# Designs tried in a protein design run: peptides against a protein of PDB entry 7C96. Part 63

Target 1, 73 residues: chain A of PDB entry 7C96
Amino acid sequence: PVIPDDFRCPISLELMKDPVIVSTGQTYERTCIEKWLQAGHGTCPKTQQTLTSTVLTPNYVLRSLIAQWCEAN

## One batch from the design tools (peptide; made by RFdiffusion4, then SolubleMPNN)

Design b2_p22_5_s3 (from b2_p22_5, 15 letters changed)
Fold by OpenDDE base, seed 3:
Structure b2_p22_5_s3 (fold): chain B 73 residues (1-73), chain A 22 residues (1-22)
Amino acid sequence: as target 1 above (73 residues)
Amino acid sequence: SELERQRNLEAHQRFQEVLAQQ
């Protein structure tokens, strides 16, 4: 079935497995946002806002919702 | 929304440029 937009990483467009929240509040797949940061970017891919921190916080709620969706589909 | 869709597409395009540089 079609993957809900909120469950797909904004930059990879794939179903997120390890969603993490950046300082701007946006969520991305961990591996993708890490590559973005490693490439020298200090901004949020979606909003282009400067990140106040490079800390990546696991989005456990979304991770759980995605798991539930995957189980049902 | 259409705005969110557009923002995601633009973010995706920016990321593709990063991948192309690897």
Scores: peptide ipSAE 0.606, ipTM 0.897, DockQ to the pose 0.832
Fold by OpenDDE base, seed 2:
Structure b2_p22_5_s3 (fold): chain B 73 residues (1-73), chain A 22 residues (1-22)
Amino acid sequence: as target 1 above (73 residues)
Amino acid sequence: SELERQRNLEAHQRFQEVLAQQ
């Protein structure tokens, strides 16, 4: 089935399993954004905006929505 | 939207550069 765009990580282009929100409000797969930050980048991959924080906030709502979608498809 | 698809694609490409450095 076609994966909804909002459920795909902008970095991996795959269905997210552990979505996290960065300071710009964009959501990415945790492992991917962590690699990006570890590589020394302090910007948002999608918007190129400077991150005001490197804190990654779990997107529990999206995680739940994705889980529900996976169960139905 | 097309704009979002373009932004995601560019983000993906930027990340590929990171992976290539590893």
Scores: peptide ipSAE 0.608, ipTM 0.898, DockQ to the pose 0.859
Fold by OpenDDE base, seed 4:
Structure b2_p22_5_s3 (fold): chain B 73 residues (1-73), chain A 22 residues (1-22)
Amino acid sequence: as target 1 above (73 residues)
Amino acid sequence: SELERQRNLEAHQRFQEVLAQQ
């Protein structure tokens, strides 16, 4: 079925497996945002805002919602 | 929203450039 927009990583456009929140509040797939940061970028891919921190916070709520969606579909 | 969709697409494009450089 069609993947809900909120469950798709903004940069991979794929269903997120390990969603993490950046300082701007946006959520990305961990692997993808790590590649972005490793490439030397210090901004939020979606908003282009400068990240006040490079800490990646697991979005457990979203992870659970995605898991539930996958189980139902 | 349409704005969110556009922002996501732009983000995706920026990321594709990163992947292309690897």
Scores: peptide ipSAE 0.599, ipTM 0.896, DockQ to the pose 0.846
Fold by OpenDDE base, seed 1:
Structure b2_p22_5_s3 (fold): chain B 73 residues (1-73), chain A 22 residues (1-22)
Amino acid sequence: as target 1 above (73 residues)
Amino acid sequence: SELERQRNLEAHQRFQEVLAQQ
């Protein structure tokens, strides 16, 4: 079935498994955003805003919603 | 929205460039 836009990582375009929130409030797949940061980028891939922090906060709500969707589809 | 979709695609493209240099 069609993956809801909110469930897809904006940079990998794949269903997120470990979604994390960056300082700008945008959510990405952990492994992807980590690669982005490790490559020396200090901006949000989507908004291009400078990240005020490199801390990645797990988006547990979204993770749960995705899990529920996967079980139903 | 269309803007949101466009921003996501641009983000994807930027990430592809990162992967390409890995």
Scores: peptide ipSAE 0.609, ipTM 0.898, DockQ to the pose 0.839

Design b2_p22_5_s4 (from b2_p22_5, 13 letters changed)
Fold by OpenDDE base, seed 4:
Structure b2_p22_5_s4 (fold): chain B 73 residues (1-73), chain A 22 residues (1-22)
Amino acid sequence: as target 1 above (73 residues)
Amino acid sequence: SSEEKQKDLEAAKRFEQVLAEQ
């Protein structure tokens, strides 16, 4: 079935397995955003806004929603 | 698999596209 856009990483466009939130509020797959940060970038890939922090917060709600979607589809 | 490798390649390209826009 069609994967909801909100469940896809903006970079990989794949269903997120470990979604994390950056300081701008955008959510990415952990591995994708970590590679971005490791490359020395301090902006949000989606919005180009400067990150006020490099802390990655797990998006538990989204992770749960994705898990439920996977079980149903 | 071939499909997985293709997805990785496309993701890498998109990642680089984002980099180029910075």
Scores: peptide ipSAE 0.099, ipTM 0.649, DockQ to the pose 0.130
Fold by OpenDDE base, seed 5:
Structure b2_p22_5_s4 (fold): chain B 73 residues (1-73), chain A 22 residues (1-22)
Amino acid sequence: as target 1 above (73 residues)
Amino acid sequence: SSEEKQKDLEAAKRFEQVLAEQ
């Protein structure tokens, strides 16, 4: 089955295992976005918007949806 | 695995592409 686009990290294009939300509202795989931030960047990879914060918020809803999808497929 | 290495390489390339657009 085809993986929904919203379940894929914009960087890795793989099914997210630990999705986190940045200040712009975009979601990425934790490992991917952390590498980006650690490199000293202050923008959102996908939208190029300036991040108002470097805090990463776990996207529990999406994680749950992905888990449900994996169980069914 | 080889498959994982290939995916990592592609992700790295995409990461670099994003950097180039900044």
Scores: peptide ipSAE 0.142, ipTM 0.698, DockQ to the pose 0.128
Fold by OpenDDE base, seed 1:
Structure b2_p22_5_s4 (fold): chain B 73 residues (1-73), chain A 22 residues (1-22)
Amino acid sequence: as target 1 above (73 residues)
Amino acid sequence: SSEEKQKDLEAAKRFEQVLAEQ
């Protein structure tokens, strides 16, 4: 079935396995955003906004929603 | 697999496109 857009990483466009939230509120696959930050960038890939923090917060709600979707599909 | 590698390549290209826009 078609994967909901909100469940896809903006960078990889694949179903997120370990979704994390950046300071701007956008969510990405952990691996993708970590590579972005490690490359020396301090902005949000999708919005280009400067990150106020490089802390990555696990998106537990989305993780749960994705899990539920995977179980049903 | 070839499919996985292709997806990774496409993601990398998208990543680079984002870089170019900043």
Scores: peptide ipSAE 0.137, ipTM 0.691, DockQ to the pose 0.130
Fold by OpenDDE base, seed 2:
Structure b2_p22_5_s4 (fold): chain B 73 residues (1-73), chain A 22 residues (1-22)
Amino acid sequence: as target 1 above (73 residues)
Amino acid sequence: SSEEKQKDLEAAKRFEQVLAEQ
Protein backbone atom coordinates (compact mmCIF):
# COMPACT_ATOMS: atom_id res chain seq x y z
CA PRO B 1 0.00 0.00 0.00
CA VAL B 2 0.94 3.66 -0.30
CA ILE B 3 3.18 4.83 2.52
CA PRO B 4 2.08 8.11 4.13
CA ASP B 5 4.54 10.90 3.37
CA ASP B 6 4.92 11.69 7.05
CA PHE B 7 6.22 8.18 7.60
CA ARG B 8 9.05 8.56 5.08
CA CYS B 9 12.47 9.99 5.81
CA PRO B 10 13.05 13.19 3.82
CA ILE B 11 16.46 11.87 2.79
CA SER B 12 15.95 8.17 2.08
CA LEU B 13 12.26 8.51 1.17
CA GLU B 14 11.82 5.16 2.85
CA LEU B 15 9.61 4.14 5.74
CA MET B 16 11.38 5.25 8.90
CA LYS B 17 12.47 2.58 11.33
CA ASP B 18 14.19 4.75 13.91
CA PRO B 19 12.75 8.25 13.49
CA VAL B 20 14.48 11.07 15.34
CA ILE B 21 13.62 14.75 15.69
CA VAL B 22 16.19 17.49 15.17
CA SER B 23 16.09 20.93 16.80
CA THR B 24 14.02 22.35 13.95
CA GLY B 25 11.26 19.87 14.59
CA GLN B 26 11.84 17.85 11.43
CA THR B 27 12.05 14.08 11.66
CA TYR B 28 14.54 11.85 9.86
CA GLU B 29 15.77 8.29 9.93
CA ARG B 30 18.49 8.20 12.58
CA THR B 31 21.17 6.77 10.32
CA CYS B 32 20.51 9.38 7.64
CA ILE B 33 20.73 12.43 9.86
CA GLU B 34 23.71 11.05 11.76
CA LYS B 35 25.63 10.74 8.49
CA TRP B 36 24.70 14.33 7.70
CA LEU B 37 25.96 15.58 11.04
CA GLN B 38 29.10 13.47 10.84
CA ALA B 39 29.82 15.12 7.50
CA GLY B 40 30.18 18.35 9.44
CA HIS B 41 26.90 20.03 8.60
CA GLY B 42 24.94 22.06 11.09
CA THR B 43 21.73 22.66 9.17
CA CYS B 44 18.46 20.83 8.75
CA PRO B 45 18.54 18.95 5.41
CA LYS B 46 14.88 19.67 4.64
CA THR B 47 14.50 23.26 5.83
CA GLN B 48 18.10 24.48 5.58
CA GLN B 49 17.65 26.07 9.00
CA THR B 50 20.62 26.16 11.34
CA LEU B 51 20.40 23.55 14.06
CA THR B 52 20.47 24.99 17.55
CA SER B 53 21.57 21.59 18.81
CA THR B 54 22.90 18.34 17.40
CA VAL B 55 20.86 16.33 19.88
CA LEU B 56 18.61 13.77 18.22
CA THR B 57 15.38 13.02 20.03
CA PRO B 58 13.63 9.71 19.33
CA ASN B 59 10.17 10.28 17.89
CA TYR B 60 8.43 7.55 19.84
CA VAL B 61 4.98 8.69 18.83
CA LEU B 62 5.79 8.43 15.15
CA ARG B 63 7.57 5.13 15.68
CA SER B 64 4.40 3.79 17.27
CA LEU B 65 2.18 5.15 14.51
CA ILE B 66 4.38 3.57 11.87
CA ALA B 67 4.35 0.26 13.70
CA GLN B 68 0.57 0.32 13.90
CA TRP B 69 0.35 1.17 10.21
CA CYS B 70 2.66 -1.69 9.31
CA GLU B 71 0.58 -4.14 11.30
CA ALA B 72 -2.57 -3.01 9.54
CA ASN B 73 -1.04 -3.09 6.08
CA SER A 1 19.19 -7.33 -2.30
CA SER A 2 19.57 -5.48 -5.56
CA GLU A 3 16.55 -3.35 -4.72
CA GLU A 4 17.95 -2.40 -1.33
CA LYS A 5 21.26 -1.48 -2.89
CA GLN A 6 19.50 0.69 -5.43
CA LYS A 7 17.48 2.40 -2.70
CA ASP A 8 20.67 3.11 -0.79
CA LEU A 9 22.29 4.53 -3.89
CA GLU A 10 19.35 6.79 -4.57
CA ALA A 11 19.35 7.99 -0.98
CA ALA A 12 23.04 8.75 -1.29
CA LYS A 13 22.41 10.75 -4.43
CA ARG A 14 19.67 12.73 -2.71
CA PHE A 15 22.01 13.30 0.21
CA GLU A 16 24.63 14.68 -2.14
CA GLN A 17 22.06 16.90 -3.80
CA VAL A 18 21.20 18.42 -0.45
CA LEU A 19 24.88 19.00 0.23
CA ALA A 20 25.26 20.81 -3.07
CA GLU A 21 22.41 23.14 -2.18
CA GLN A 22 23.97 24.19 1.12
Scores: peptide ipSAE 0.156, ipTM 0.708, DockQ to the pose 0.130

Design b2_p22_6_s1 (from b2_p22_6, 10 letters changed)
Fold by OpenDDE base, seed 5:
Structure b2_p22_6_s1 (fold): chain B 73 residues (1-73), chain A 22 residues (1-22)
Amino acid sequence: as target 1 above (73 residues)
Amino acid sequence: DKEKEEQEKLLKLHKEFEELFS
């Protein structure tokens, strides 16, 4: 079935398994955004905004929604 | 040209993504 856009990582374009939120409010797959940051980038891939923090906050709500979707599909 | 500038930035971003996640 078609994967909802909100469930796809803006970087990998794949279904997120461990979605995390950056300071700009955008959500990415943890592995993807970590690689981005580790590469020396300090901006939000999607918005190009400078990150005020490199802290990654788990998006529990989205994670739950994705899990539910996966079970149903 | 702002549009050109934005497109260039987008292109660079895409290239960076490709390099990191290829």
Scores: peptide ipSAE 0.172, ipTM 0.698, DockQ to the pose 0.165
Fold by OpenDDE base, seed 4:
Structure b2_p22_6_s1 (fold): chain B 73 residues (1-73), chain A 22 residues (1-22)
Amino acid sequence: as target 1 above (73 residues)
Amino acid sequence: DKEKEEQEKLLKLHKEFEELFS
């Protein structure tokens, strides 16, 4: 079935397994955003805004929603 | 001009993504 847009990582365009929120409020797959940051980038990939912090906060709500979707499909 | 600039930035971003995750 079609994966909801909100469940796809803006970078990989794939279903997120470990969604994390950056300082701008955008959510990405953990591995993707970590690679982005490790590459020397300090901006939000989607918005291109400068990150005020490199802290990644797990998006538990979204993770749960994705899990529920996967279970149903 | 403004629109062109935005498109250029988007294209650049896409290239960066492709290079990092290919």
Scores: peptide ipSAE 0.156, ipTM 0.682, DockQ to the pose 0.243
Fold by OpenDDE base, seed 1:
Structure b2_p22_6_s1 (fold): chain B 73 residues (1-73), chain A 22 residues (1-22)
Amino acid sequence: as target 1 above (73 residues)
Amino acid sequence: DKEKEEQEKLLKLHKEFEELFS
């Protein structure tokens, strides 16, 4: 079935397995955003806003929703 | 309008990502 856009990483465009939230509130696949940050970027890929923090917070709600969706589909 | 502009920006971003993560 069609994967909801909110379930896809803005970078990989793939269904997120380990979604994390950046300081701007955007969510990305952990691996993707880490590579972005490691490349020397200090901005949010999607919004281009400067990150006030490089802390990546697991998006448990989304992770749960994705898991439920995967089980149902 | 704004929707289309957002899509265009997203497209450019994706291209940059492809280059970075390729």
Scores: peptide ipSAE 0.164, ipTM 0.689, DockQ to the pose 0.454
Fold by OpenDDE base, seed 3:
Structure b2_p22_6_s1 (fold): chain B 73 residues (1-73), chain A 22 residues (1-22)
Amino acid sequence: as target 1 above (73 residues)
Amino acid sequence: DKEKEEQEKLLKLHKEFEELFS
């Protein structure tokens, strides 16, 4: 089955297991965005916007949607 | 046009990600 683009991390292009939201509203796989930030970047990978915070908020809604998709496919 | 330019930028970004996370 084809994985919906909205369920893929913009960085790894893989199905997200632990999706987190950054200050710009974009969602990434936790591990990927953490590596990006640890590499010294302070911007949103996809939009190139400067992050106002490095806090990562779990995207529970998307996590649930992905889980439902995985069960059906 | 703008869509083509956007896709080209996205492709370049993904290549940079592949290099960084490989």
Scores: peptide ipSAE 0.162, ipTM 0.683, DockQ to the pose 0.362

Design b2_p22_6_s2 (from b2_p22_6, 11 letters changed)
Fold by OpenDDE base, seed 4:
Structure b2_p22_6_s2 (fold): chain B 73 residues (1-73), chain A 22 residues (1-22)
Amino acid sequence: as target 1 above (73 residues)
Amino acid sequence: MEEELEQQRLLQLQQEFQELFS
């Protein structure tokens, strides 16, 4: 089935397994954004906005929604 | 110019993502 756009990581373009929110409010797959940050980037890949923090907050709501979607499909 | 910049940014991001995650 077609993966909802909101469920796909902007970087990997794949279904997110561990979605995390960055300071700009955008959500990415944890491993993807971590690699991005480790590469020395300090901006949000999607918006290009400078990150005010490198803290990654788990997007539990989205994780749950994705899980529900996966269960149904 | 804004659109051109945006297009360039998109291309750059695609290249960076490809290089970083390949």
Scores: peptide ipSAE 0.135, ipTM 0.677, DockQ to the pose 0.207
Fold by OpenDDE base, seed 5:
Structure b2_p22_6_s2 (fold): chain B 73 residues (1-73), chain A 22 residues (1-22)
Amino acid sequence: as target 1 above (73 residues)
Amino acid sequence: MEEELEQQRLLQLQQEFQELFS
C-alpha cells in the first residue's frame, strides 16, 4: 500500500522506523539525519534552516502512528 | 513561482541525499 508522506523520511524517502525531530521541527529517520550531521552539515536538510541544536528528539507520536499503520497494512 | 522553486529545491535535496547515502 501507499505510504503516507508524513511517514516517509525526507532524506531516504522510506518509511521511518526511528523518527526523530530536529530543532526546526522537521522529522527524519535517525540514521539518515545522523549521517547528514556527521557529514558536517549544520542545517535542516528540508528547510535549510540552521540547527540551533544537534539534539535529536524521538518523535514518539509519529512512531506510534507508523506502527499502527504497519499493523493495519 | 513558488512551486517551481520548491520543485527545484526538492530535486537538489534528492541529488545531495543520493550522493551522501550512495
Scores: peptide ipSAE 0.133, ipTM 0.670, DockQ to the pose 0.354
Fold by OpenDDE base, seed 2:
Structure b2_p22_6_s2 (fold): chain B 73 residues (1-73), chain A 22 residues (1-22)
Amino acid sequence: as target 1 above (73 residues)
Amino acid sequence: MEEELEQQRLLQLQQEFQELFS
């Protein structure tokens, strides 16, 4: 089945396993956004907005939704 | 022009991602 766009990391385009939220409100796979930040970038890959913080917050709601989707598909 | 900038940004992101994850 087709993976919902909101369940895919904007960077890897794959189903997220550990989704995290950045300061802009966008969600990415943790490993992907960490690599982006470690490379010296201070912007949101998708929106190009400057990140006001480099703190990554787990998106528990999305994680749950993805898990439910995986169970059904 | 705005469309052109958007296309350039997309291309650059693709290149940067390729470099980071290759």
Scores: peptide ipSAE 0.132, ipTM 0.674, DockQ to the pose 0.218
Fold by OpenDDE base, seed 3:
Structure b2_p22_6_s2 (fold): chain B 73 residues (1-73), chain A 22 residues (1-22)
Amino acid sequence: as target 1 above (73 residues)
Amino acid sequence: MEEELEQQRLLQLQQEFQELFS
């Protein structure tokens, strides 16, 4: 089965297991965005917008949708 | 134009992360 693009991390292109939202509203896999921030970057990888905060908020809705998709496929 | 630029940037970013994960 083909994984929906919205369920893939923009960086790794893999199915997200722990999706988190950054200050710009974009969602990434937690591990990927944490490594990006640890490398000293302060921008959103996809949009290049400056992050107003480094807080990562779990995307519970997307996590649920991905879980439902995984059960059906 | 804009889509092509964004696509190229994402490809480069993904390549950089391959090195970080290895």
Scores: peptide ipSAE 0.138, ipTM 0.698, DockQ to the pose 0.403

Design b2_p22_6_s3 (from b2_p22_6, 9 letters changed)
Fold by OpenDDE base, seed 5:
Formats: sequence, C-alpha cells, structure tokens
Structure b2_p22_6_s3 (fold): chain B 73 residues (1-73), chain A 22 residues (1-22)
Amino acid sequence: as target 1 above (73 residues)
Amino acid sequence: SEKEKEKQKLLELHEEFQKLFS
C-alpha cells in the first residue's frame, strides 16, 4: 500500500524505522541524518536551517504510528 | 508558483541525497 508521506524519511524517501527529530523539528531516519552530520554538515537537510544542536531525539509518537500502520498494512 | 518552486527544491535535494547515501 501507499506509504504516508509523513512516514517517509526526507533523505532516504523510505519508511522510517528509527525516526529522530533534529533541533529544527524535522524528522529523519536516524542512520540517514547521522550520515549527513558525519559528512560535516550542520544544517537541517530539508529546511537548510542551521542546527542549534546535533542531539537527535527519538520521535516515539511517529515510531508508534508507523508501527501501527505496518501492522495494519 | 511558490509550491512548484518548493517542489523543485525538494526534488533537487532528494537527488543530492541519493548520490550521497547510495
């Protein structure tokens, strides 16, 4: 079935398994955003805003929603 | 339109990411 856009990582365009929120409020797949940061970038891929922090916060709500969607589809 | 411009920017971003994360 069609994957909801909000469930897709802006970087990989794939269903997120470990969604994390960056300082700008955008959510990405953990591995993707980590690679982006490790590559030397300090900005939010989607918004190009400078990240005030490189801390990645798990998006538990989204993770749960995605899990529920996967179980139903 | 602004929506089209935003869409184009997003597409370009995705293309760049495809190369970087492939």
Scores: peptide ipSAE 0.098, ipTM 0.628, DockQ to the pose 0.386
Fold by OpenDDE base, seed 2:
Formats: C-alpha cells, structure tokens, sequence
Structure b2_p22_6_s3 (fold): chain B 73 residues (1-73), chain A 22 residues (1-22)
C-alpha cells in the first residue's frame, strides 16, 4: 500500500524509522537531518527557516503511528 | 498550482541532498 506522506522523511522520501523534530517543527529521519547539520547547514531543509537550535527531539508519537501502520500493512 | 510548486521545490532539495547521502 501507499505510504502516507506524513510518514516519509522529507529528505530520503522513505518511511521513517527514527523520526526527530527540529526547532521549526518539521520531522525528519534522524540520520538524514544529522548529515545535513554535520555538513554545516543551519536551516530546515524543507522550509529553509533558520534553526533556533540544533537539538533533535524524538517524535515518539509519530514513531508509534508508523509502527502501527507497518504492522497493519 | 501551489501544490505543483511545492513538489518541485522538494525535488530540487532532494537533488541538493544527494551528495550528502550517496
């Protein structure tokens, strides 16, 4: 079945396994956004907004929703 | 359309990111 857009990382376009939230509220796969930040960028890939923090917050709710979806599909 | 513009923007971003993930 078709993967819901909200479950896909904006960078990899793949189903997220370890979703994290950046300061702009956007969610990415942890490894993807970490690579972006390590490359020296200080902006949100999707929105181009400047990040007020480089702290990555696990999106536990989304992780759970994705897990439930995977179980059903 | 606005939706199409957004899709194109994401495609452009993906192209920029390829060097970081490949």
Amino acid sequence: as target 1 above (73 residues)
Amino acid sequence: SEKEKEKQKLLELHEEFQKLFS
Scores: peptide ipSAE 0.111, ipTM 0.650, DockQ to the pose 0.473
Fold by OpenDDE base, seed 1:
Structure b2_p22_6_s3 (fold): chain B 73 residues (1-73), chain A 22 residues (1-22)
Amino acid sequence: as target 1 above (73 residues)
Amino acid sequence: SEKEKEKQKLLELHEEFQKLFS
């Protein structure tokens, strides 16, 4: 079945396993956004907005939704 | 359109990301 776009990381384009939210509200796969930040970038990959913080907040709700979707499909 | 511009922008970023992650 078709994977919902909201379940895909904007960077990897793959189903997220450890989704995290950045200060702009966008969600990415943890490993992907960490590599982006470690490379010296201080902007949101998708929106290009400057991040007000580099704190990554786990998106547990999305993680759960993805897990449920995977179980059903 | 704005949607198309966004799509193209993301595609370009994805290509750049591949370079970063390789």
Scores: peptide ipSAE 0.107, ipTM 0.653, DockQ to the pose 0.509
Fold by OpenDDE base, seed 4:
Structure b2_p22_6_s3 (fold): chain B 73 residues (1-73), chain A 22 residues (1-22)
Amino acid sequence: as target 1 above (73 residues)
Amino acid sequence: SEKEKEKQKLLELHEEFQKLFS
């Protein structure tokens, strides 16, 4: 089945397992965005906006939606 | 067009990401 775009990490392009939200509101796979930040970047990969914070907030709603999708497909 | 530019930018980012996270 086709994975909804919103369920795919903008970095890995894979179904997210641990989606986290950055300060710009974009969501990424935790491991991916952490590697991006650790590489010295301070911007949102997708939007190129400067991150006002490096805090990563778990996207529980999306995680749940992805889980439901995985169960149904 | 703006949409095409956005698509191209995203493609380039994806390529860079694949290199960085490979």
Scores: peptide ipSAE 0.101, ipTM 0.636, DockQ to the pose 0.377

Design b2_p22_6_s4 (from b2_p22_6, 11 letters changed)
Fold by OpenDDE base, seed 2:
Structure b2_p22_6_s4 (fold): chain B 73 residues (1-73), chain A 22 residues (1-22)
Amino acid sequence: as target 1 above (73 residues)
Amino acid sequence: SKKKEEEEELLKLKEEFEKLFS
């Protein structure tokens, strides 16, 4: 079945395993956004908005939803 | 134009992604 867009990392376009939220509210795969930040970028890849913080917050709800989807499909 | 600018920015972003994740 088709993977819901909200379950795909905007960077890798793959199903997220460790989704994290950035200051703009967008969610990415942890490893992807970390590489982006480590490369010296201070913006949100999807929205181009400047990040007010580089803190990455685990998106537990989305992680759970993805897990449930994987079990059903 | 603004459209052209947006397309160019998208291209730049795509290239940056390729550099980091290809």
Scores: peptide ipSAE 0.146, ipTM 0.655, DockQ to the pose 0.179
Fold by OpenDDE base, seed 3:
Structure b2_p22_6_s4 (fold): chain B 73 residues (1-73), chain A 22 residues (1-22)
Amino acid sequence: as target 1 above (73 residues)
Amino acid sequence: SKKKEEEEELLKLKEEFEKLFS
């Protein structure tokens, strides 16, 4: 079935497996955002806002919601 | 529409990402 937009990484557009939150509150797939940061970028890909921190926080709620969706579909 | 605009932006972002990491 069609993957909900909120469950897809803004960068890869694929279902997130390890969603993480950046300082701006946006969520991305860990691998994607790490590559972006490693490339020397210090901004949020989606909003272009400057990141106040490069710390990546696991989005446990979204991870759980995605898991539930996967079980049902 | 708002949704259309968002989808367009996400598509452009993906293209830029693919260029950078291809």
Scores: peptide ipSAE 0.131, ipTM 0.655, DockQ to the pose 0.904
Fold by OpenDDE base, seed 4:
Structure b2_p22_6_s4 (fold): chain B 73 residues (1-73), chain A 22 residues (1-22)
Amino acid sequence: as target 1 above (73 residues)
Amino acid sequence: SKKKEEEEELLKLKEEFEKLFS
């Protein structure tokens, strides 16, 4: 089935397994955004906005929604 | 122009993604 766009990482374009929220409110797969930040970038890949913080917050709600989707599909 | 600049930034972003994740 078609994966909902909101469930796919903007970077990898794959279904997220460990979604995390950045300071701009956008969500990415943890490993992807960490690689982006470690490469020296300080912006949000999707919006190009400068990140006010590099803290990554687990998106538990989305994780749950994705899990439910996976169970149903 | 803003449109051209936006397109160029998008291209750069795509190239950066390819470099890091391909």
Scores: peptide ipSAE 0.146, ipTM 0.660, DockQ to the pose 0.230
Fold by OpenDDE base, seed 5:
Structure b2_p22_6_s4 (fold): chain B 73 residues (1-73), chain A 22 residues (1-22)
Amino acid sequence: as target 1 above (73 residues)
Amino acid sequence: SKKKEEEEELLKLKEEFEKLFS
């Protein structure tokens, strides 16, 4: 079925399995944003804003919503 | 122009994504 846009990683465009929030508030798939950061980038892929931190915070709410959606679809 | 600059930046971003995730 149609995957909600908010459930898709801005990088991979796929359903997120391990969504994490960056300092700008945007959420990405963990593996995607980690690869981005490891490549030497210090900006938010979606907004191009400079990241004030490279800490990735799990988006538990979104993870739960995605899980619920997956179970229902 | 601002539009041209945005297009160029978007292109660069796309290329970077392709290198990392293709």
Scores: peptide ipSAE 0.140, ipTM 0.650, DockQ to the pose 0.224

Design b2_p22_7_s1 (from b2_p22_7, 6 letters changed)
Fold by OpenDDE base, seed 2:
Structure b2_p22_7_s1 (fold): chain B 73 residues (1-73), chain A 22 residues (1-22)
Amino acid sequence: as target 1 above (73 residues)
Amino acid sequence: SLVDEIVEGGHEALAAALAAAA
């Protein structure tokens, strides 16, 4: 089945396993955004806005929704 | 990997990847 767009990482375009929220409110796969930050990028991949913080907050709600979707598909 | 290439290429690479997937 087709993966819902909101469940795909903006970087990898794959189903997120460990979604995290950045300062702009956008969500990415943890490993992807960590690589992005480690590469020296200080902007949000999706919006290009400057990140006010490099803290990554787990998106538990989305993680649960994705898990539920995976169980049904 | 593709992710590594996008990360290294930054916004330009990301835009290209999105266009290719559309």
Scores: peptide ipSAE 0.585, ipTM 0.909, DockQ to the pose 0.844
Fold by OpenDDE base, seed 5:
Structure b2_p22_7_s1 (fold): chain B 73 residues (1-73), chain A 22 residues (1-22)
Amino acid sequence: as target 1 above (73 residues)
Amino acid sequence: SLVDEIVEGGHEALAAALAAAA
């Protein structure tokens, strides 16, 4: 089945397993965005906006939606 | 890996990857 675009990490383009929200409101796979930040990038991969914080907030709602989708497909 | 290459290349690499996947 086709994976919904909102369930794919903007970096890896794969189904997210541990989605986290950055300061711009965009969601990424934790591992991907951590690597991005560690590489010295201070911008949002998708929007190119400057990140005002390096805090990563777990997107539990999306995690649950993805889990439900995986169960049904 | 693809992720490592995108991270290294930054926005330019990410744009290229998205274009290739379209």
Scores: peptide ipSAE 0.586, ipTM 0.909, DockQ to the pose 0.875
Fold by OpenDDE base, seed 3:
Structure b2_p22_7_s1 (fold): chain B 73 residues (1-73), chain A 22 residues (1-22)
Amino acid sequence: as target 1 above (73 residues)
Amino acid sequence: SLVDEIVEGGHEALAAALAAAA
């Protein structure tokens, strides 16, 4: 079935396995956003807003929702 | 990989990738 857009990483466009939230509130696949930051980018890929922090917070709620969706589909 | 290219190219590459994925 079609993967819900909210479950796809804005960078890879693939189903997120380890979703993390950046300072702007947007969620990305951990590996993707880490590469983005390591490349020297200090902005949010989706919004282009400047990141006030490089801390990545696990999005446990989304992880759970994705898991539930995968179980049902 | 495509992800690597997007990351290296930054916002310009990301915008191009999203447009191509339409």
Scores: peptide ipSAE 0.587, ipTM 0.910, DockQ to the pose 0.778
Fold by OpenDDE base, seed 1:
Structure b2_p22_7_s1 (fold): chain B 73 residues (1-73), chain A 22 residues (1-22)
Amino acid sequence: as target 1 above (73 residues)
Amino acid sequence: SLVDEIVEGGHEALAAALAAAA
């Protein structure tokens, strides 16, 4: 089945398994955004806004929603 | 990998990837 856009990482375009939220409020797959930050990028991939923090917050709500979707599909 | 290419290319590479997927 077609994966909902909100469940896809903006970088990999794949279903997120460990979604994390950046300072701009956008969510990415942890490994993808970590690579982005490690490459020296200080901006949000999706919005190009400067990140005010490099802290990555687990998006537990989205993780649960994705899990539920996977169970049903 | 695609992810590595996007990371290296930054915003330009990401924009190209999104356009290609559309």
Scores: peptide ipSAE 0.585, ipTM 0.910, DockQ to the pose 0.888

